# Ledger of designs, part 22: peptides against a protein of PDB entry 4X86

Target 1, 56 residues: chain A of PDB entry 4X86
Amino acid sequence: EGPQLLLSEAVSRAAKAAGARPLTSPESLSRDLEAPEVQESYRQQLRSDIQKRLQE

## One batch from the design tools (peptide; made by RFdiffusion4, then SolubleMPNN)

Design b2_p14_3_s4 (from b2_p14_3, 5 letters changed)
Fold by OpenDDE base, seed 2:
Structure b2_p14_3_s4 (fold): chain B 56 residues (1-56), chain A 14 residues (1-14)
Amino acid sequence: as target 1 above (56 residues)
Amino acid sequence: SPEQFVQELLARYF
C-alpha cells in the first residue's frame, strides 16, 4: 500500500516532456530504473512528500 | 523530493 508510481514511468514522462533521449539503450536504462533499491528509494520519497503536503 | 529524484536521474542518464 502507498503511492504507486513507477520510477521508470516518471523518468519516461519527464524525458518525453524535455525531448531527451537516453545515453544508453532503453533496455539498459529500464534495468537500472527498475532496480528494487532504486524504486524503493523513489517510493519513500513519494510517501514522504505526500505526507508533508497533507500536513501543510 | 520526488521531483529532485527524477531530475537527478535525468541528468545521469540523459
Scores: peptide ipSAE 0.651, ipTM 0.909, DockQ to the pose 0.661
Fold by OpenDDE base, seed 1:
Structure b2_p14_3_s4 (fold): chain B 56 residues (1-56), chain A 14 residues (1-14)
Amino acid sequence: as target 1 above (56 residues)
Amino acid sequence: SPEQFVQELLARYF
C-alpha cells in the first residue's frame, strides 16, 4: 500500500515532457528503473513528500 | 523530493 506511482512511469512522463530520448535501449532503461531497490527509494521519496505536505 | 529523484534519473539516462 501507500504511494504506488511507478518510477518507470514517472520517468517516462518527464522524458516525454522534455522531449528527451533514452541513451540506452528502452529495455535496459526499464530494467534499471524497475529494479526493486530503485523503486523502493522512489516510493520512500513519495511517502516522505506526502507526509511533509500534509504537515504544512 | 520525488521531482528531484526523477530529474536525476533523466540526467543520467537521457
Scores: peptide ipSAE 0.648, ipTM 0.909, DockQ to the pose 0.656
Fold by OpenDDE base, seed 5:
Structure b2_p14_3_s4 (fold): chain B 56 residues (1-56), chain A 14 residues (1-14)
Amino acid sequence: as target 1 above (56 residues)
Amino acid sequence: SPEQFVQELLARYF
């Protein structure tokens, strides 16, 4: 339950918008961004943000 | 925020 958006996808979209390329290999970046603990932290941010917006 | 979270990662990896 709750919002689910892939962090790797969010970063990819933001990087594309900025015209930026990763400093490391795409594979290394993907590995870091797909780490469960990192993705969960992002999910918590999404959930918190939605809740804040609903309470405004 | 989600936006800040993503921006921090951009600063780190890009």
Scores: peptide ipSAE 0.651, ipTM 0.909, DockQ to the pose 0.703
Fold by OpenDDE base, seed 3:
Structure b2_p14_3_s4 (fold): chain B 56 residues (1-56), chain A 14 residues (1-14)
Amino acid sequence: as target 1 above (56 residues)
Amino acid sequence: SPEQFVQELLARYF
């Protein structure tokens, strides 16, 4: 339950839109972006953003 | 915001 968009997917979409390539290997980038504390921080941002939008 | 979160990571890794 809750936001389902993974941080790694969000970054991939944004990078593609910008035509940007990672400075490190995709594997290293994925490892960093899939770290549980990082993903949880992103999830909290998503949840907070949804709540904020519902209050507009 | 989620957008800022992503943009910060783009600046760091790209």
Scores: peptide ipSAE 0.649, ipTM 0.909, DockQ to the pose 0.662

Design b2_p14_4_s1 (from b2_p14_4, 6 letters changed)
Fold by OpenDDE base, seed 2:
Structure b2_p14_4_s1 (fold): chain B 56 residues (1-56), chain A 14 residues (1-14)
Amino acid sequence: as target 1 above (56 residues)
Amino acid sequence: SYQEFVQQQLQRYF
């Protein structure tokens, strides 16, 4: 239930669109951002943000 | 920088 978007994917897409490149690698960044606790926090925030948008 | 960009994105949610 709810949005299941990955923080790592969101950051990667945003970085690509902005032309920003990591000093290490996209893979290293994704690994760090795919930590379960980080992803869960992002999911909760994303759900909240979407709900706010629907109420406006 | 890229690090600043990532930090800004993360601060939107954390």
Scores: peptide ipSAE 0.081, ipTM 0.640, DockQ to the pose 0.123
Fold by OpenDDE base, seed 4:
Structure b2_p14_4_s1 (fold): chain B 56 residues (1-56), chain A 14 residues (1-14)
Amino acid sequence: as target 1 above (56 residues)
Amino acid sequence: SYQEFVQQQLQRYF
């Protein structure tokens, strides 16, 4: 539950903004970052960070 | 932090 915030998308945008290219390929990087365990960890951290900001 | 998490993942590819 909650908004869908994909780590793969965030990383892709950041990489493009920085002019950085993956050593392998953007597609391979996205695939790996879309793994369920990675996405779940990102979601948890995102929630935690937002909560911290709300308390500041 | 966001940066720390992302950096950990990006270390594999950059």
Scores: peptide ipSAE 0.062, ipTM 0.615, DockQ to the pose 0.571; fails the geometry check
Fold by OpenDDE base, seed 3:
Structure b2_p14_4_s1 (fold): chain B 56 residues (1-56), chain A 14 residues (1-14)
Amino acid sequence: as target 1 above (56 residues)
Amino acid sequence: SYQEFVQQQLQRYF
């Protein structure tokens, strides 16, 4: 279990909201951001942030 | 840090 939000999805949403477009393509960026080590780092950070928030 | 890591990754695309 744990946070299910993907970094690639979060970045895509943020980019869209900011009116920013990837230099290559959204698909290419998503592929890179979905690498296991990248997603794991994001998952750990997200878990940590949520944990801290709940403890406040 | 995590933020720095992500920032560096994103700099390749934006």
Scores: peptide ipSAE 0.060, ipTM 0.594, DockQ to the pose 0.322; fails the geometry check
Fold by OpenDDE base, seed 1:
Order: sequence, then structure tokens, then C-alpha cells
Structure b2_p14_4_s1 (fold): chain B 56 residues (1-56), chain A 14 residues (1-14)
Amino acid sequence: as target 1 above (56 residues)
Amino acid sequence: SYQEFVQQQLQRYF
């Protein structure tokens, strides 16, 4: 249920588009952002934000 | 928001 976007993918795309380089590496950053608790928090906030926008 | 969430995570790496 709800949005299924991956935070790691979103950040990777944004960083690539901006030409930004992580302090460590793209792979390390992606790995950290793929943690289950991080992804779940992102999903919940994304769902909440979408709901709020639809009600505006 | 998800934007703030992403920014928070990015502060650790950029």
C-alpha cells in the first residue's frame, strides 16, 4: 500500500542530476539509504505529503 | 516532509 519509491534511488538520481558527489561514495550512500527503517520512514512521509497535497 | 527527510540524510554525506 502507498508509494513504493526507494529513497536510495531518489537520492541517487538527484545527486547525479546535480553533479554532486558524496563524501564517501555513491555506493556507500545508497547502502545506508537502503536500510529498512530509513526506507519505511521515507515511505510514510511521502504518503503523508501526497495526501496533504491532494487536499489542497 | 520527504524533502526535509532527504535533506537530513544528505547532511551526513554532502
Scores: peptide ipSAE 0.067, ipTM 0.606, DockQ to the pose 0.672; fails the geometry check

Design b2_p14_4_s2 (from b2_p14_4, 5 letters changed)
Fold by OpenDDE base, seed 4:
Structure b2_p14_4_s2 (fold): chain B 56 residues (1-56), chain A 14 residues (1-14)
Amino acid sequence: as target 1 above (56 residues)
Amino acid sequence: SYQEFVQEQLKRYF
């Protein structure tokens, strides 16, 4: 439960917005960023950030 | 942290 955004997706979007392309492949980068421990940390931070915004 | 991880990955891939 909680935010359902993927870190890999967020990084991909940021890279595209910056006009940057991976040296290897987008798929390889996404695979690394989809590690469960990384995603969980991201989810927790995202939840915290949203809560802060709701209080502003 | 995840941010540190992301930074390291970006350094590697970009």
Scores: peptide ipSAE 0.070, ipTM 0.616, DockQ to the pose 0.248
Fold by OpenDDE base, seed 2:
Structure b2_p14_4_s2 (fold): chain B 56 residues (1-56), chain A 14 residues (1-14)
Amino acid sequence: as target 1 above (56 residues)
Amino acid sequence: SYQEFVQEQLKRYF
């Protein structure tokens, strides 16, 4: 239930659009951002953000 | 920098 977008994917897309490149590697960054606790926090925030947008 | 970029993105949600 709810949005299931990955934080790692969101950051990767934003970085690509901004022309920003990681000092290490995209894979290393994704590994860190895909941690379950991080992803869950992001999911909750994303749900909240979407709800706010729908109410405006 | 990229690190700063990521940090700012994370601050929006954490």
Scores: peptide ipSAE 0.065, ipTM 0.632, DockQ to the pose 0.123
Fold by OpenDDE base, seed 1:
Structure b2_p14_4_s2 (fold): chain B 56 residues (1-56), chain A 14 residues (1-14)
Amino acid sequence: as target 1 above (56 residues)
Amino acid sequence: SYQEFVQEQLKRYF
């Protein structure tokens, strides 16, 4: 249930759109962002943000 | 926290 977009994917898309490159590597950053607890927090945040936007 | 983590990771792009 709820949004399924990965935080790692979201960050990658944002970085690509901005033409930004990480100081280390895209792979290293993505690995950190794919941690289960981080992904769950992102899912909850994303759901909350969507709900708030729909109420505006 | 989530916010702290994301903020820290974003710093790696700049």
Scores: peptide ipSAE 0.064, ipTM 0.602, DockQ to the pose 0.232
Fold by OpenDDE base, seed 5:
Structure b2_p14_4_s2 (fold): chain B 56 residues (1-56), chain A 14 residues (1-14)
Amino acid sequence: as target 1 above (56 residues)
Amino acid sequence: SYQEFVQEQLKRYF
């Protein structure tokens, strides 16, 4: 339900903002973080976090 | 390190 934010994208943005770079490549990291089971877990957590923040 | 950074980020959500 709703637009899906990729964990790989979130991590990449955070890393870029922090000036952090992977030892290998951003692409290899993205491939690992785009695994369906990882993405689903992230989606659930993200939804939970948003709901909690909206209730504050 | 970058690995530590990623691990810390992941710990926040998993």
Scores: peptide ipSAE 0.074, ipTM 0.646, DockQ to the pose 0.122

Design b2_p14_4_s3 (from b2_p14_4, 7 letters changed)
Fold by OpenDDE base, seed 3:
Structure b2_p14_4_s3 (fold): chain B 56 residues (1-56), chain A 14 residues (1-14)
Amino acid sequence: as target 1 above (56 residues)
Amino acid sequence: SYQEFVEQQLKRYF
């Protein structure tokens, strides 16, 4: 339950918008960004930020 | 923020 936005997806969208390409292979990048601990940190951050924004 | 989190990954990998 909660925000369902993958870090890897967010980074991909941002990179595409900027016209940037990864320095490593897409597979390696995905592996790093989709690591459970990294994704969980992002999810918690996102959820916290949304809550703060709504409470302002 | 989550925005900064994304930005840091961009700087790291791109």
Scores: peptide ipSAE 0.557, ipTM 0.884, DockQ to the pose 0.819
Fold by OpenDDE base, seed 2:
Structure b2_p14_4_s3 (fold): chain B 56 residues (1-56), chain A 14 residues (1-14)
Amino acid sequence: as target 1 above (56 residues)
Amino acid sequence: SYQEFVEQQLKRYF
């Protein structure tokens, strides 16, 4: 239920657009960004933001 | 915001 966009995907897209490369290995980066608690925090924030946008 | 969340990760890892 709710938005299920991936933080890792969002970061990857942003980094690509900026031409930026991670300071760590892609594997390490993915591990951190795909951590369940981190992804859930992102999801909750995204959900909240969407709700605010719809209420404006 | 979720945008700020992404930006924080960018600053952290890039």
Scores: peptide ipSAE 0.560, ipTM 0.885, DockQ to the pose 0.813
Fold by OpenDDE base, seed 1:
Structure b2_p14_4_s3 (fold): chain B 56 residues (1-56), chain A 14 residues (1-14)
Amino acid sequence: as target 1 above (56 residues)
Amino acid sequence: SYQEFVEQQLKRYF
């Protein structure tokens, strides 16, 4: 339940918009950003932020 | 915020 946007996808979109290149390989970056605990932290943050916005 | 979360990753890896 809740938002399921991947952190890796969000970072990729932001980096692309800025024309930035990763300091490491894309594969290594994806591995770090797709770590379960990192993704879950992002999901919880995103859900909380959406809820706050809806209550404004 | 989720935006700050993304920004932190950008600063770390880019």
Scores: peptide ipSAE 0.558, ipTM 0.884, DockQ to the pose 0.815
Fold by OpenDDE base, seed 4:
Structure b2_p14_4_s3 (fold): chain B 56 residues (1-56), chain A 14 residues (1-14)
Amino acid sequence: as target 1 above (56 residues)
Amino acid sequence: SYQEFVEQQLKRYF
């Protein structure tokens, strides 16, 4: 439950906006960014940030 | 923040 935005998607969007390309293969990058522990950390941070914003 | 987290990944892989 909570925000379901993907870190990999966020990074991809940011990279495209900056015109940057990964130093490794897209597959390797996706594997790292989609790792469950990494995604969960991102989700928790995102949720926390949203809550903070709502309280401002 | 989540934005800082994204930036960290950018610095790591890009």
Scores: peptide ipSAE 0.560, ipTM 0.885, DockQ to the pose 0.810

Design b2_p14_4_s4 (from b2_p14_4, 7 letters changed)
Fold by OpenDDE base, seed 1:
Structure b2_p14_4_s4 (fold): chain B 56 residues (1-56), chain A 14 residues (1-14)
Amino acid sequence: as target 1 above (56 residues)
Amino acid sequence: SWQDFVQQELERYF
């Protein structure tokens, strides 16, 4: 019921844009980034950052 | 206000 924002997708896009490659396997990185706790932290941080920008 | 609108959307989508 809203836009799906995945940390794994964000990191993948950022890495591609920078031409960066992980030192470990991409699958391992994706697994770590898709952990529910990590995703939740990312969501909260993103919301917080946007709110801060709106107040500035 | 615009800020209120965005805040509302943020609370909905996040």
Scores: peptide ipSAE 0.027, ipTM 0.521, DockQ to the pose 0.038; fails the geometry check
Fold by OpenDDE base, seed 3:
Structure b2_p14_4_s4 (fold): chain B 56 residues (1-56), chain A 14 residues (1-14)
Amino acid sequence: as target 1 above (56 residues)
Amino acid sequence: SWQDFVQQELERYF
């Protein structure tokens, strides 16, 4: 329910838009980006950035 | 307000 804000998905979309291909397998990259501590840091940063943008 | 709505959604998703 609702949008899923995953760092791995964001990076994947950005890479596709730029026509970039990782040197390692996409699965390995996704695995690293989906690590709980990495995703939590991204979630906090994303929330902070959105809140700051709304308050400008 | 729009900000209130967005804040509520942010609190739900984050």
Scores: peptide ipSAE 0.025, ipTM 0.506, DockQ to the pose 0.038
Fold by OpenDDE base, seed 5:
Parts: structure tokens; sequence; C-alpha cells
Structure b2_p14_4_s4 (fold): chain B 56 residues (1-56), chain A 14 residues (1-14)
């Protein structure tokens, strides 16, 4: 239901903000970051981080 | 509480 918070989007935004470019290609990087196991890890980390911030 | 609300949303979105 809710919006998808993708690691690929987060990394792309961070890289763009820093003016950094991957050594391979943006497409290859996005493909790797959109892997389901990677996305699941990011989801868990993001939820954990948000919960920690809420407890502060 | 506010924290309860946010927790519910987190559980829904994640």
Amino acid sequence: as target 1 above (56 residues)
Amino acid sequence: SWQDFVQQELERYF
C-alpha cells in the first residue's frame, strides 16, 4: 500500500548530490541495488533507523 | 501516542 522506499533510489540521490558516478554504470548499479535480498536488508535497516530516531 | 501511530505506519509500509 505505502510508497516503496528503494535502496536504489536512495543511493542514486546520494550519489547525485555528491556528484559521484559509479565505476561501472548507473544501470548496473541500480540492477544490483534492486535485488530483492538487498532491498529487504535495506527495508529492515531503514525501519530500524526510524524506530531508533523515534525513541530519541 | 504519536509513537504508536508512527509504529503502526511503519508496520504497514515495511
Scores: peptide ipSAE 0.026, ipTM 0.515, DockQ to the pose 0.038
Fold by OpenDDE base, seed 4:
Structure b2_p14_4_s4 (fold): chain B 56 residues (1-56), chain A 14 residues (1-14)
Amino acid sequence: as target 1 above (56 residues)
Amino acid sequence: SWQDFVQQELERYF
């Protein structure tokens, strides 16, 4: 088991932190970001970034 | 903390 973060959730959090709003509806953006292939790519990237951070 | 790290990573990508 590990951290469970959806890309759509991550994007939403980042956008709010930056005070940014998407040009498209949040629902359509979430739909695209929740695609399995996109989510898997994000998971791999997140894992890689975590490993890099642990090595610092 | 873990939460701090995650927040930093999110801000880096978006």
Scores: peptide ipSAE 0.021, ipTM 0.511, DockQ to the pose 0.128

Design b2_p14_5_s1 (from b2_p14_5, 6 letters changed)
Fold by OpenDDE base, seed 2:
Structure b2_p14_5_s1 (fold): chain B 56 residues (1-56), chain A 14 residues (1-14)
Amino acid sequence: as target 1 above (56 residues)
Amino acid sequence: SAYEEFVQQLLKRY
């Protein structure tokens, strides 16, 4: 659990749904997902999206 | 609703 796991799972699901493959190595992607600012940004986005869903 | 409670828990957790 945690932002890193949530973000990695979200990215994996999005990639699968879009049939997309990373342009860079999996290691590079993992490093990007481990960045604390990226994880925090995703957490904020997730919270915002959930709030919007509650309002709908 | 169960859905609302679940979402509220998510909001508290994240």
Scores: peptide ipSAE 0.021, ipTM 0.454, DockQ to the pose 0.042
Fold by OpenDDE base, seed 1:
Structure b2_p14_5_s1 (fold): chain B 56 residues (1-56), chain A 14 residues (1-14)
Amino acid sequence: as target 1 above (56 residues)
Amino acid sequence: SAYEEFVQQLLKRY
């Protein structure tokens, strides 16, 4: 549990919705999701989305 | 990172 798991789930859902699949293994994707810059980008995106929804 | 761009694009959409 935590941001990494949430991000992994978000990526999985997004990939399915977009019809996208990684070229390499799921393990490689998992490693990429652990990158600090990726985690931060997700955090910022999530925060932004929540703020926008709260303002509606 | 092999999937960095891939992930960033997905995050933009969802």
Scores: peptide ipSAE 0.043, ipTM 0.533, DockQ to the pose 0.116
Fold by OpenDDE base, seed 5:
Structure b2_p14_5_s1 (fold): chain B 56 residues (1-56), chain A 14 residues (1-14)
Amino acid sequence: as target 1 above (56 residues)
Amino acid sequence: SAYEEFVQQLLKRY
C-alpha cells in the first residue's frame, strides 16, 4: 500500500459518507487523485490528524 | 481542476 491507495480509499469513504458522487468519470477521478498536490495535501492532513489524535 | 477541489473538500470533511 501507498499514499495513492490510502488517498483513493479515503476519498471513496468520504464520498460514500457524504452521499456524493463525482460528476466526472471514475477514470478522471483516479487521474486527479494521482496529482502530486492532492496527494501531498492528504499526506499533510493525515499526519496532522494522527498527531492530534496521539496528543489527545 | 474542479474535481481536485471536490476531493480536497471531501478530505477536509472526512
Scores: peptide ipSAE 0.042, ipTM 0.546, DockQ to the pose 0.122
Fold by OpenDDE base, seed 3:
Structure b2_p14_5_s1 (fold): chain B 56 residues (1-56), chain A 14 residues (1-14)
Amino acid sequence: as target 1 above (56 residues)
Amino acid sequence: SAYEEFVQQLLKRY
């Protein structure tokens, strides 16, 4: 029900904010970042980071 | 708080 931020979207926004472009095409990067194991790792890290911030 | 509720919703989603 809340906003969703996928890893590919996070990377894309970070790159735009820094004025950086990937060496490969954005589509290739997005495809690589959408690997299930990578997405799961990101989800776990994001959840952990949010929990830590809430506890501060 | 609004912040706490927002974070709780995020934790439920992820």
Scores: peptide ipSAE 0.021, ipTM 0.448, DockQ to the pose 0.044

Design b2_p14_5_s2 (from b2_p14_5, 6 letters changed)
Fold by OpenDDE base, seed 3:
Structure b2_p14_5_s2 (fold): chain B 56 residues (1-56), chain A 14 residues (1-14)
Amino acid sequence: as target 1 above (56 residues)
Amino acid sequence: SAYEQFVQELLKRY
């Protein structure tokens, strides 16, 4: 339905903002970060963080 | 608020 919030995209944008470049290719990094278990962990943490902010 | 509604929709999707 809505656009997915991918960990790989978040990391890429953060790296660009910091002027940092990965030692390996961006594609290789993205593949590692797109592993289902990694993405699921990120989703859970993101949800938790948003919930905490709503409670402030 | 509109912001709260936006966040709630995000929580539904993720």
Scores: peptide ipSAE 0.025, ipTM 0.495, DockQ to the pose 0.042
Fold by OpenDDE base, seed 1:
Structure b2_p14_5_s2 (fold): chain B 56 residues (1-56), chain A 14 residues (1-14)
Amino acid sequence: as target 1 above (56 residues)
Amino acid sequence: SAYEQFVQELLKRY
């Protein structure tokens, strides 16, 4: 249940919007961001953020 | 859906 969004996708979108490019390869960055524990932390944060926004 | 649209807008802010 709830949104299942990829942190790597979110970061990519943010980087694109900001015109920023990582010093490391995009593939390396994606690999780090796709780590299960990192993705889970992001999911929890995203859920919290969404809940806060829904309460506004 | 409205929910999907909300999530998409939220993503734009990150």
Scores: peptide ipSAE 0.021, ipTM 0.486, DockQ to the pose 0.079
Fold by OpenDDE base, seed 5:
Structure b2_p14_5_s2 (fold): chain B 56 residues (1-56), chain A 14 residues (1-14)
Amino acid sequence: as target 1 above (56 residues)
Amino acid sequence: SAYEQFVQELLKRY
């Protein structure tokens, strides 16, 4: 439900925008960033950051 | 604001 904000997608977009390439394969990086515990941590941090910005 | 509305809806989903 609703849009999914994946850490893997965010990192991929940031890397492309910066012209940066991982030393490992993009697939390996994406796999690591798509791990459930990593994604959950990102979700929590993103929620917290957004809440903080709204309160500024 | 439209931005606040968007963020609130987003927060409801996460």
Scores: peptide ipSAE 0.025, ipTM 0.504, DockQ to the pose 0.044
Fold by OpenDDE base, seed 2:
Structure b2_p14_5_s2 (fold): chain B 56 residues (1-56), chain A 14 residues (1-14)
Amino acid sequence: as target 1 above (56 residues)
Amino acid sequence: SAYEQFVQELLKRY
């Protein structure tokens, strides 16, 4: 529960920090990253990665 | 630890 870390926001921040630009339009990228199934996959991976980090 | 608490909070959020 609580506010989610949006994949689109995470990628946006990472791209900004790296000075990277998408191969496609930013709008197209945002549309893909904001898809519910993509966001859910990101959430699951994030949770898994955090759990793995705790075990190390 | 503070770190553990932080991680646990993250796990609750996601």
Scores: peptide ipSAE 0.019, ipTM 0.455, DockQ to the pose 0.044

Design b2_p14_5_s3 (from b2_p14_5, 6 letters changed)
Fold by OpenDDE base, seed 2:
Structure b2_p14_5_s3 (fold): chain B 56 residues (1-56), chain A 14 residues (1-14)
Amino acid sequence: as target 1 above (56 residues)
Amino acid sequence: SAYEQFVQELLARY
């Protein structure tokens, strides 16, 4: 519940900012990044990183 | 702070 920070969106935005192009097709990259298990791992990492920042 | 509250709210939603 609440806003969802998608890994695919984060990577897409970062790639645009850096002017980077994926070595593989954008579609293949999107499929990998949008996989539920990958998104869940990203959510956990993001939560962990934010918690670490709050504890500084 | 407002920032901390925002972060806590964000964490609560995940």
Scores: peptide ipSAE 0.030, ipTM 0.517, DockQ to the pose 0.042
Fold by OpenDDE base, seed 5:
Structure b2_p14_5_s3 (fold): chain B 56 residues (1-56), chain A 14 residues (1-14)
Amino acid sequence: as target 1 above (56 residues)
Amino acid sequence: SAYEQFVQELLARY
């Protein structure tokens, strides 16, 4: 339930904004970024960052 | 604030 905050989407948006493209295929990069362990790490970091901002 | 509420909701889900 609720929207998912996917690292793959975040990276895609950032890359687009910066006009950057991966040296490898976008599909390959997306596949790596969608790995469960990678997404979990991102979730934890995102949560931590948000909490820090709220505490400031 | 409304923003804080939103963030807390996110934190609850993630």
Scores: peptide ipSAE 0.030, ipTM 0.525, DockQ to the pose 0.044; fails the geometry check
Fold by OpenDDE base, seed 3:
Structure b2_p14_5_s3 (fold): chain B 56 residues (1-56), chain A 14 residues (1-14)
Amino acid sequence: as target 1 above (56 residues)
Amino acid sequence: SAYEQFVQELLARY
């Protein structure tokens, strides 16, 4: 529900910006990064980072 | 941006 920022998308953008290419296929990497538990952990980290930023 | 929209959604919910 609502806007979602996928970890897999974030990694892809970061890799492109850095000019880095994974040795494994991008599809395989995305599949691993899109696992529900991984995405949930990423969401929690983002929430924590945002809350930390608001307190500064 | 998508990131900004995501942040606003999080701020609205928590």
Scores: peptide ipSAE 0.038, ipTM 0.556, DockQ to the pose 0.045
Fold by OpenDDE base, seed 4:
Structure b2_p14_5_s3 (fold): chain B 56 residues (1-56), chain A 14 residues (1-14)
Amino acid sequence: as target 1 above (56 residues)
Amino acid sequence: SAYEQFVQELLARY
């Protein structure tokens, strides 16, 4: 429900903001972060975080 | 949408 948001995208944004770059290729990092179980866990966390923000 | 804008702002804070 809602737009599909990737953990890999969130990490990329955070890295960009911090000026950080992985020693390995960004593609390798994205591959790890796009693992189904990791993405599902992030989806659940994101949903929870959204709900918390809406309550502020 | 307002929802999408909110989500983008949320992502920017991580």
Scores: peptide ipSAE 0.029, ipTM 0.510, DockQ to the pose 0.082; fails the geometry check

Design b2_p14_5_s4 (from b2_p14_5, 6 letters changed)
Fold by OpenDDE base, seed 5:
Structure b2_p14_5_s4 (fold): chain B 56 residues (1-56), chain A 14 residues (1-14)
Amino acid sequence: as target 1 above (56 residues)
Amino acid sequence: TSYEQFVQELLKRY
């Protein structure tokens, strides 16, 4: 099985790497990013991006 | 390759 990669984790890691903090709590941001419709959009985008990278 | 295997597993999950 592959690794779990949630949008909330991706955003949190990116923010941390950039030294950026949300105006709201990280927990609130993570919660918002876990909305089903947002996660589905991210899943589709991620899958598409991975496929493109694989074809390179 | 390890990369292909990694990507394939991700594609299975997503």
Scores: peptide ipSAE 0.023, ipTM 0.444, DockQ to the pose 0.046
Fold by OpenDDE base, seed 2:
Structure b2_p14_5_s4 (fold): chain B 56 residues (1-56), chain A 14 residues (1-14)
Amino acid sequence: as target 1 above (56 residues)
Amino acid sequence: TSYEQFVQELLKRY
């Protein structure tokens, strides 16, 4: 339905909020984080975490 | 609740 939060976007926001910078270039990090398999793993983990939170 | 609705919407998106 609504827009999904990509792992790359989530990490970018977190890094910005914390004032942290990656050891490698931001472009390299974004490329790795946008990989389909990585994004899918993140989606599954996030969904699982949210479901667990609902049960608490 | 507002929280429950928020979480449900997140579950739909992920």
Scores: peptide ipSAE 0.024, ipTM 0.464, DockQ to the pose 0.047
Fold by OpenDDE base, seed 1:
Structure b2_p14_5_s4 (fold): chain B 56 residues (1-56), chain A 14 residues (1-14)
Amino acid sequence: as target 1 above (56 residues)
Amino acid sequence: TSYEQFVQELLKRY
């Protein structure tokens, strides 16, 4: 249900918004950020952050 | 509240 927010997409959007460029290629960075274990950690952190905001 | 409902839906998605 609903779209999944990919860490790679989140980082890419943030980098573009900030005008930042990685020292390595954006494609290489995206590949690393798309690793399943990294994405799962991001999902858990995102859920935790949302829960914390809900408790405010 | 509408905000709480919005957050609850986000929690279901992520």
Scores: peptide ipSAE 0.025, ipTM 0.486, DockQ to the pose 0.044
Fold by OpenDDE base, seed 3:
Parts: structure tokens; C-alpha cells; sequence
Structure b2_p14_5_s4 (fold): chain B 56 residues (1-56), chain A 14 residues (1-14)
């Protein structure tokens, strides 16, 4: 229902906060991270992590 | 709790 956090956006924010820069280009990295199978695995991991925090 | 409701809403989004 609400906005979904993409892996590419998460990586971009983390890299910016850490002062890290992509070896190639932000566009190339984003393209790779936006692959459906990669995004799906990330979504599942996020859901799992949230569930773990709920149990804590 | 407010925290529980917050987590439940997050789970719906992923």
C-alpha cells in the first residue's frame, strides 16, 4: 500500500552517508540492483528482518 | 501498541 524501498535506493543512501562512490557509475549500479530477482531477494530479506525485530 | 501497529504496516508494504 505504502511506498516501497528499492534496493537501489537503499544502497544509494547508504553509500552517500558513508561517503562512498561507485567504481563504475551510479546508473550502471542502479541498473544491476534493479534486476527483478535481486530486488525480490532484498524484499524478502527486509520482511524477514522486520519480523525478527517484532519478536524482540 | 503503537510499535506493533507500525511494524504490521511495514510488513504489509514488503
Amino acid sequence: as target 1 above (56 residues)
Amino acid sequence: TSYEQFVQELLKRY
Scores: peptide ipSAE 0.024, ipTM 0.484, DockQ to the pose 0.043

